# Designs tried in a protein design run: peptides against a protein of PDB entry 4ASU. Part 303

Target 1, 270 residues: chain A of PDB entry 4ASU
Amino acid sequence: ATLKDITRRLKSIKNIQKITKSMKMVAAAKYARAERELKPARVYGVGSLALYEKADIKTPEDKKKHLIIGVSSDRGLCGAIHSSVAKQMKSEAANLAAAGKEVKIIGVGDKIRSILHRTHSDQFLVTFKEVGRRPPTFGDASVIALELLNSGYEFDEGSIIFNRFRSVISYKTEEKPIFSLDTISSAESMSIYDDIDADVLRNYQEYSLANIIYYSLKESTTSEQSARMTAMDNASKNASEMIDKLTLTFNRTRQAVITKELIEIISGAA
Target 2, 83 residues: chain B of PDB entry 4ASU
Amino acid sequence: FTFASPTQVFFNSANVRQVDVPTQTGAFGILAAHVPTLQVLRPGLVVVHAEDGTTSKYFVSSGSVTVNADSSVQLLAEEAVTL

## One batch from the design tools (peptide; made by RFdiffusion4, then SolubleMPNN)

Design b2_p28_3_s1 (from b2_p28_3, 13 letters changed)
Fold by OpenDDE base, seed 4:
Structure b2_p28_3_s1 (fold): chain B 270 residues (1-270), chain C 83 residues (1-83), chain A 28 residues (1-28)
Amino acid sequence: as target 1 above (270 residues)
Amino acid sequence: as target 2 above (83 residues)
Amino acid sequence: EKEIEELKKKLEEERNYVPEPRPRRPLP
């Protein structure tokens, strides 16, 4: 490689390093906010899931319609955040299909669709885009919940798949159940709640869905920003190492060029 | 007893004597060993009676309340403020 | 070297990415 080639490459990698460092700082700021906002959101979301854990709602085997909601975002450069969700969605879809169930998919965030479009395009009902530019709000979750309920797909049960935040260096892809109004109302374990008006139950289910979606968005966002911060830090370090290597190569090549020029002068070949 | 909004936690697995909630079907009091029920909140006042005799008041918007068979209660408001 | 090239590609894809708007439905 010529000195010019090495210099061009150095400039390119230095520019990348600047970008990755900047992205790290942005991700760090977003993470700090997301983590603060996750604390109450987790209590709220776990509280909403408490009914399903306590009631042990079972879907009859003859009920075959299953909805999978994958939660991520539109934005890449966050390690395995999107691929982890997509992998679990694929696994769940395959298991359900093997059990003779019909599976439909909702993607929260465009990256899920980008990964699954080729293999699961026919199973997608809707993809929500413009996820990840701003922190998710309860209003955002309510919009998603409403769109799901109005999708026209009369599912019996479903799964929401998202990355649960553990720490700055750890997340886990989790699955939580969602149930249709009909499944909840017909569940034997719900008999202890028999005095509930049908309209009340419908409204309750709508809140429950919005609550769970909100929770999943908050967990996902925190996990994503943390993972992006780590990914951008690693990229910045890798770029730094490459810059150091290329700088050494530049210095060696420069000395070789000087030596060659001196030899040519001394030999009279110039 | 858990009482939270999406942005704030007021009670987390706390023991309380009574919680008065405004529901779409009417206001009711949740006491110890209340029968399991699901209700939807209407805008109004939540009153939490602590075991020590203290009373706290909150204004809530919409939301849900769950009373489980194990006497656990989840009060989840879309918006809530301390009064 | 391959990793840096892949990163460049991903950065360019992210920079040029314009998502389509979400379906806006009014809250009931």
Scores: peptide ipSAE 0.256, ipTM 0.907, DockQ to the pose 0.652
Fold by OpenDDE base, seed 1:
Structure b2_p28_3_s1 (fold): chain B 270 residues (1-270), chain C 83 residues (1-83), chain A 28 residues (1-28)
Amino acid sequence: as target 1 above (270 residues)
Amino acid sequence: as target 2 above (83 residues)
Amino acid sequence: EKEIEELKKKLEEERNYVPEPRPRRPLP
């Protein structure tokens, strides 16, 4: 490699290192905010799931329509965040298909579609884009819930798949159940709630759906920002090591050029 | 008893004496061992009566209240403010 | 070397990525 080639490569890697360092700082700031906002969101979300856990809502086996909601974002450079969700979605879809169920998919964030489009395009109902630029709000969750309700797809039960935040260095891909109004209203375990007006139950279920989506978005965002911070830190370190190696190569090459020039002068070949 | 909005937690698995809630069907009080029910909130006043006799008031927007068979209560409001 | 080139490609893809607006329906 010529001195010019090494210099060009050094410049390129130094620029990458600047970008990754900047992205690390941005991710760190977003993570700190996301973690703070996750605390109340987790209490709220777990509260919304309490009914389904306590009532032990079961879907009859003859009911075949299943919805999978995968939650991630539009933005890359966050390690295995998107691939983890997509892997779980694929596994769930395969298991449900093997059980003779009809599976439809909603993607929250463009990365889910990007990964699954070739293999599962016919199963996608909708993909929500513009996820991950700003922190998710309850309004954002309500829009997703409304779109699902207005899709005309009459699912019996479903699964929402997202990355649950554990720590700065750990997340876990998890699944939570979602149920249709018809499934809830027909569940035997709901008989203790029989004095409930049908309109009340509908409104309750719509609100619950928005709550669960909101919770999943908050968990996903916190996990993503943490993973991005780590990924960008690792990239910055790797770039630093390569800069050091190339700098040594540059110095050695420069010395070799000087030595060659001296030999040419001494030999009179110049 | 859990009472939260998307952005704030007021009670997390707390023991309370009574909770008065504004629902679309009317306001009612949730006492210990209340029968299981689901209701949707209307804009109005929530009053929490603590076991120590302290009373706290909140204004809530839309939301839900759930009373489970195990006597656990989840009050979830889209927006809530202390009064 | 391959890892840095891959990172560079991913950075460029991320920079050039402009998602279409998600359907904004009026909040109920």
Scores: peptide ipSAE 0.264, ipTM 0.905, DockQ to the pose 0.655
Fold by OpenDDE base, seed 3:
Structure b2_p28_3_s1 (fold): chain B 270 residues (1-270), chain C 83 residues (1-83), chain A 28 residues (1-28)
Amino acid sequence: as target 1 above (270 residues)
Amino acid sequence: as target 2 above (83 residues)
Amino acid sequence: EKEIEELKKKLEEERNYVPEPRPRRPLP
């Protein structure tokens, strides 16, 4: 490689390092906000899931329609965030198919579609894009919930798959159940609940779905920003090491060029 | 008793004497060992009666309330403010 | 070297990413 080639490469890597450092800083700021906003969101979301846990709602085996909601974002450069969700979605879809269930998929964030397009394109109902530029709001979750409920797909049960935040260095892909109105209304375990008006139950279920989606978005966002911060830090370190190596190569090559020029002068070849 | 909005927690697994909630079917009081029920909130006043006799008032928008068989209660409002 | 080139490609993809409009809730 010529000195010019090495210099060009050094400049390129230094620019990449500046970008990754900047992205790390942005991710850190978004992470700090996300973590703060996750605290109440977790209480709220876990509270919404309490019914399903306490009532032990079971879907009859004859029910065949299953919905998988994968939650991530549009934004890359966050390590295994998207692949972890997609991996669990694939596993769940395969298990359900083996059990003779019909599986449909909703992607929250374009990255889910990008990963699953080749193998699961026919199972996608919808993909929600423009996820991850701003913190998710309850309004965003409500829009997703409403679109799902109005999709015309009459699922019996489903799964929402997302990354739960554990710490700045750890997340875990988790699954939470979602149930259709019909499944809840017909569940034997719901008999202990007092006479519930059908309209009330419908509205309740709409809120429940929105609540769970909101919770999943908040967990996912916090996990993603943390993972991005780590990924960008690692990329910045790797760039630094490469800069050091190339700088050494540059210095050696420079000395070799000087030596060659001196030899050419001495030999009269110049 | 858990009372939260998406952005704020007011009570988290707390013990309270009574909670008055505004629902679409009417306002009712949740006391100890209340019958399990599901209700949807209407805009209105939530009144929390603490065990010490203190009373806290909140204005809520829409949302849900769940009373479980184990006497746990989840009051989940889309928006809520202290009065 | 391969890792940096991959990173460069991913950075370029992220820079050029134009998200499709999210379905907006119809204004009431």
Scores: peptide ipSAE 0.259, ipTM 0.904, DockQ to the pose 0.551
Fold by OpenDDE base, seed 2:
Structure b2_p28_3_s1 (fold): chain B 270 residues (1-270), chain C 83 residues (1-83), chain A 28 residues (1-28)
Amino acid sequence: as target 1 above (270 residues)
Amino acid sequence: as target 2 above (83 residues)
Amino acid sequence: EKEIEELKKKLEEERNYVPEPRPRRPLP
C-alpha cells in the first residue's frame, strides 16, 4: 500500500472512531435516563401482569388465532437486540403454526419488519415506526394498544416479545402473554372474581394491554441503549487497534520511502 | 398492595389496612380479604389507610384496580399525585 | 477490514434512516 492509501484509510477509520465514540456517549445518556424511568415502569408493568399470573388464564385448544407482538426499535448498531427478538418471534410463530394456530404479527419498531419481511410478510398486521429516537410514553403505548384493538383482528391469545433489562451488560429476551377480552371473560379461573360489568372488563383490558406494551417498551429501550453503548464502545476499541496497526505500517513505509530516496540521491540513479 | 403510575411508585407490595378507590361503578373500600374484583378508575381521590393509622390521599386520573384472591391489590393509575 | 466495512455500511444505513411519524393519541 502507498503512503497515500494508508493515510486515506487512517483518516477514514479515525472518522468512524469519532462517530462511534459520539454514539456511545449519546447511548450512555439515553441509557441513564431509561434505567431511571424503568424502575417505576417495571413495578407498573409487573403489576399489570399480576392478574394473568394469579388467575392462570388458559386459552382453549380450539381457539386458533394468536397474535405475536415483537418489541424493538427503528435504530441499529445495538448488537443482537433486534435479532434476539426476531429469533424468538420466528420460533414462536413456527411452534404455533405447527400446532395449527393462525399467527399474526405486530412489529413495534421497523427493524423487526426489516428482519422478518421476506419470511413472514403475509403474517404482519402492522409495524409501528418512529420507535427509539425518543423515550416511549404511556401515550405511545396507548396508541399502539388502540390500533391493535381497532385492527379488526380477533385474536384469542397473544405473546409480547421484548428484551428485559438485567444489567448494563445483560438483557434477556422474554415473552409475556396477552389475552383477548373474550378469552378473559370466558376463562374458568375468572369465576372467582365478582360480577364484573362487560364494559368495565373491556376498559380494564384496554388498560392492561396499554400497560404491558408500555412496560415492554421501557424494558426494550433500556436494553437497547445499554447494548448500543457496549456495541459502540467495542467498535471504538476495534477502530483504535486498527489505527495503531496502520500507524505502525505508515511509519515503516515512510521510513522505507525515505531510505529509498536517499539511496537514489546518493547513487545518482535518479 | 401496589400503587403505581407509569412514572411513579407510591406503594410496592405494602401491607395496608384499607384503600378507598374511585371507580366507574362507584367508590368502594378495599379491606383485608375483600372479594376478588376488577375495576376501572374514574378521576378522583384514592385514600390509603396504613396499618399505623396514617392516612394518605392521592388524586388519580384513570386506570385500573385489581383485587386478587390472595388479597394482593394492584392499583395502576395513568396519572397520580400526592395530596 | 471486513468488520470496518460492515460498520461503515451500518452507520450509513442508520444515518439515512427516516422513520415514519408515529400515530399520536387523540386528546380526550
Scores: peptide ipSAE 0.266, ipTM 0.907, DockQ to the pose 0.644

Design b2_p28_3_s2 (from b2_p28_3, 12 letters changed)
Fold by OpenDDE base, seed 4:
Structure b2_p28_3_s2 (fold): chain B 270 residues (1-270), chain C 83 residues (1-83), chain A 28 residues (1-28)
Amino acid sequence: as target 1 above (270 residues)
Amino acid sequence: as target 2 above (83 residues)
Amino acid sequence: EKEIEELEKELKEEEEYVPEPRPVRRLP
């Protein structure tokens, strides 16, 4: 490499390092906000899931339609956030298919589609884009829930897969169940609940779905911002190490050029 | 008893004496050992009666309320404000 | 070196991102 090539590369990497440092700070600020907003969202979302745990809702084995909702975002540079969700989606889809279930997929965030498109394109119902640049709102979750319910796909049960936030350095990909209105209404374990009007139950289920989606988005966002902060820190360190290596190479190359020029002057070969 | 909105928690697994909720089918009071039920909230007043006799009022928009067999209650409002 | 090249690619993709209204894209 010429001195010019090394200099160009050094300039490029230095610029990248500036960008990654800036992105780290932005991710840190977004993480801090997301973590604060996750606290009530977790209580709210876990509260919505309590019915399914308490009622032990079971889907009959004859019911074959299963919906997988993968929750992530459109934005990269966050380590294994998207690949972890996609990996679990693939595993779940394979297990369900082996059990003779029909599997359809919804992607929340374009990265899920980007990872799974080649292998699972025919299983996708819808992908929601423009996820991850702004904090998710309950309105966003409601839109997703409504679109799902209006998709015309009649699932019996489903799985929502997302990264649950554990700490600033830890997340875990988790799965939570979702159930159709028909599955809930027909569940034997629901018999202990007083005679519920069908319209009430429908509306209740719409809220339940929106609540779970909202919860998953908040968990995912917090996990993502934390992971991005770490990824950008690592990238900044890697860039620093490369700058040091290239600087040494530059210095050695410069010395060699000077030596060559001196030899040419002394030898009269120039 | 859990009472929350997407953005705020009012009660988290708390013990309360009674909760009055506005539902689409009518307002009802949730007492100890209330029959399990699922309801949808209508805009209105939630009144929480604490064991110490303190009464707190909230305005809620839409949402859901769940009363489970184990007497756990989840009141989940889309929006809620203290009064 | 490969890691930095991948990072450069991802950074470029993020820089080229144009915010759009949230489209719900139905897939066939």
Scores: peptide ipSAE 0.107, ipTM 0.904, DockQ to the pose 0.341
Fold by OpenDDE base, seed 5:
Structure b2_p28_3_s2 (fold): chain B 270 residues (1-270), chain C 83 residues (1-83), chain A 28 residues (1-28)
Amino acid sequence: as target 1 above (270 residues)
Amino acid sequence: as target 2 above (83 residues)
Amino acid sequence: EKEIEELEKELKEEEEYVPEPRPVRRLP
């Protein structure tokens, strides 16, 4: 490599390092906020899931329509956040297909579509974009829930797949169940519940879906910002190491050029 | 008893004597061993009666309430404020 | 070197992503 090539590469990597450092700081600020907002959101979301966990709702075997909701975001540079969700979605879709079920997919965040489009395009119902620029609100979750309910796809059971936050260095891709109104209404395990008005149950399910989506978005956001902070820190360190290596190479190359020029002067070889 | 909004937790797996909730069909009181039920909240007052005899009041906008067979209760309001 | 090239690609993709002003849009 010429001195010019090395200098160009050094400039490029220094710019990358500046960007990654800035992104780390932004991710750190977003993470701190997301973690604070996740505390109540987790209680709220786990509370909403309690019915389905306690009722042990079973979908009849003759019911074949399954919905997979993958939750991530639009933004990259966050390690394996998106690929982890996509991997779990693929695994679940394959298992359901092997069981003779029809599978449809909803992507929350454009990255899910980007990963799965080639292999699962025919299974996608809808993708939601503009996820991850601002903290998700309950209003956002309600919009997603409403659009899902109005999609015209009659599913019996579904799975919402998202990254649950564990710590600043750890997340886990998890799956939670989603049930259709018909599945809940017909579930034998629901017989212990007092006479539930059909309109009440419908409204309850709308809230439940919005609650679960909201929870998943908050878990996903916290996991993503933490992972991005780590990824950008690692990128900044890698850039620093590369700058050091290239600087040494530059210095050696410069010395070699100077030595060659001196030898040419001394030898009179033009 | 769990009572939360998306942004705030008021009770988390707490033991309480009674919870009065505003539902679309009317207000009802949740006592110990209440029958399992699902209800939707209307805008109104939630009153929590603690075991120590203290009473707390909250205003809720909308949401759901679940009473399970194990006597666990989840009160999930879209918006809630302490009064 | 490969990691830096991947990072450069991802950075470029992130810079090209222009958000629209309205939150959460359905893509067909």
Scores: peptide ipSAE 0.223, ipTM 0.899, DockQ to the pose 0.343; fails the geometry check
Fold by OpenDDE base, seed 2:
Structure b2_p28_3_s2 (fold): chain B 270 residues (1-270), chain C 83 residues (1-83), chain A 28 residues (1-28)
Amino acid sequence: as target 1 above (270 residues)
Amino acid sequence: as target 2 above (83 residues)
Amino acid sequence: EKEIEELEKELKEEEEYVPEPRPVRRLP
């Protein structure tokens, strides 16, 4: 490589390092906020799932309509965050299809659509964009819930797939069930709740869906920001090492060029 | 007894004597061994009666309340403030 | 070197990402 080539590459990598360092700092700030906001959101979200866990709601096998909600964001450079969700979505969709179920997909965040578009485009109902620029709110979750309920797709049950935050260095892709109003109302285990007005149950289900979506968004956001922080830190370190290597190569090459020029001058061969 | 909003936790798996909740079908008190029920909150006052006899008051906007067969209660408000 | 090339690719993809027209709802 010429000195010019090495210099160009050094400049490029230094610029990349600057970008990744900046992104790390932004991700760190967003992570700190997300982790703080996840604490109450987790209590709230786990509370919203308590009924389904305790009632052990089951969907009859003759019911064939299944909804998959994948939760991620619009932004890359966060390691395996999106691919982990997409992988589990694909697995679940394949299993359900093999069981003779109809599967529809909702993507929260554009990256889900980006990954699954070629193979699952016909299964997508809707994709929600502008995820990950700002922290998700309960209002955002409510909008998603309402859009789902108004989509005209009468699912029997569904799965919400998201990354659950474990630590700054760890997340786990999780799946939580969602149920239609009809599935909840017809569940045998719900008989102990039979004195419930149908309108009350409908409203309750709407809150439950919004609650679960909100919870998933908060877990996903925290996981994503932590993963991005780690990814950008690693990228910055790798860039630093490459800069050091190229700098050494540059210095050696420069010395060789100077030496050659001096020899040519002294020898009169030029 | 769990009482939370999306942004704040008031009670997390706590033991309480009674919780009074404002629901769309009317206000009712949740005591020990209350029958399982699902309700939707209306704007109003939640009153938590602790085992020590103290009472705490909260204003809630909307949300849900679940009473399970195991006597666990989840009060999930969209917005809630201490009074 | 491969890692940096991958990073360069991902950075470029992030900057050039134009979503295809599909049923899309924006969050408020």
Scores: peptide ipSAE 0.211, ipTM 0.902, DockQ to the pose 0.265; fails the geometry check
Fold by OpenDDE base, seed 3:
Structure b2_p28_3_s2 (fold): chain B 270 residues (1-270), chain C 83 residues (1-83), chain A 28 residues (1-28)
Amino acid sequence: as target 1 above (270 residues)
Amino acid sequence: as target 2 above (83 residues)
Amino acid sequence: EKEIEELEKELKEEEEYVPEPRPVRRLP
């Protein structure tokens, strides 16, 4: 490589390092907010899931339509955040298909679609974009829930797959169940619940779905920002190391060029 | 008893004497060992009666309330404010 | 070196991202 080539590469990597450092700071700020907002959201979301856990709602085996909702975002540079969700979605879809179930997919965030497009394009109902620039709101979750309920796809059961936040250095991809109104209304375990009006149950289910989606978005966002912060820190360190290596190479190459020029002068080849 | 909105927690697995909730089918009181039920909230007043005799009032918008067989209660409001 | 090249690629992809026509909804 010429001195010019090394200099160009050094400049490029230094610019990358500036970008990654900036992105780290932005991710850190978003993480701090997300973690604070996750605390009540987790209580709220877990509270919404309590019915399904306590009632032990089961979907009959003859029910074949399954919905998978994958939750991530539009934005990259966050390590394995998107690939972890996509991996679990693929596994779940394969297991359901092997069981003779029909599988449809909803992607929250464009990255899910990007990863699954080649293998699962025909299974996608819809992908929600513009996820990850701002913190998710309950309104956003309600829009997703409403779109799902109005999609015309009459699923029997479903799963929502998202990254649950554990710590600044750890997340876990998890799955939570989603049940259709028909599945809830027909569940034997629901018989203990007193005289539930059909309209009430419908409205309740709509809230439940929105609640679970909201919860998943908050967990996903917190996980993503923490992962991005870590990824950008690592990238900044790697860039620093490369700058050091290239600087040494530059210095050595410069000395070699000087030596060559001196030899050419002495030899009369200049 | 859990009472929360998406942005705020008021009670988290707490023991309370009674909770009065505004539902679309009418207001009712949730006491110990209330029969399991599902209801949707209408805009109105939630009144929490603590074991010590204190009473707290909240205004809620829409949402849901669940009374489970194990006497656990989840009151989940879209919006809620202390009064 | 490979990691930096991957990062450069990801940065470029993020900056130049143009969504392909597909069934998508924008969140409000």
Scores: peptide ipSAE 0.216, ipTM 0.903, DockQ to the pose 0.263; fails the geometry check

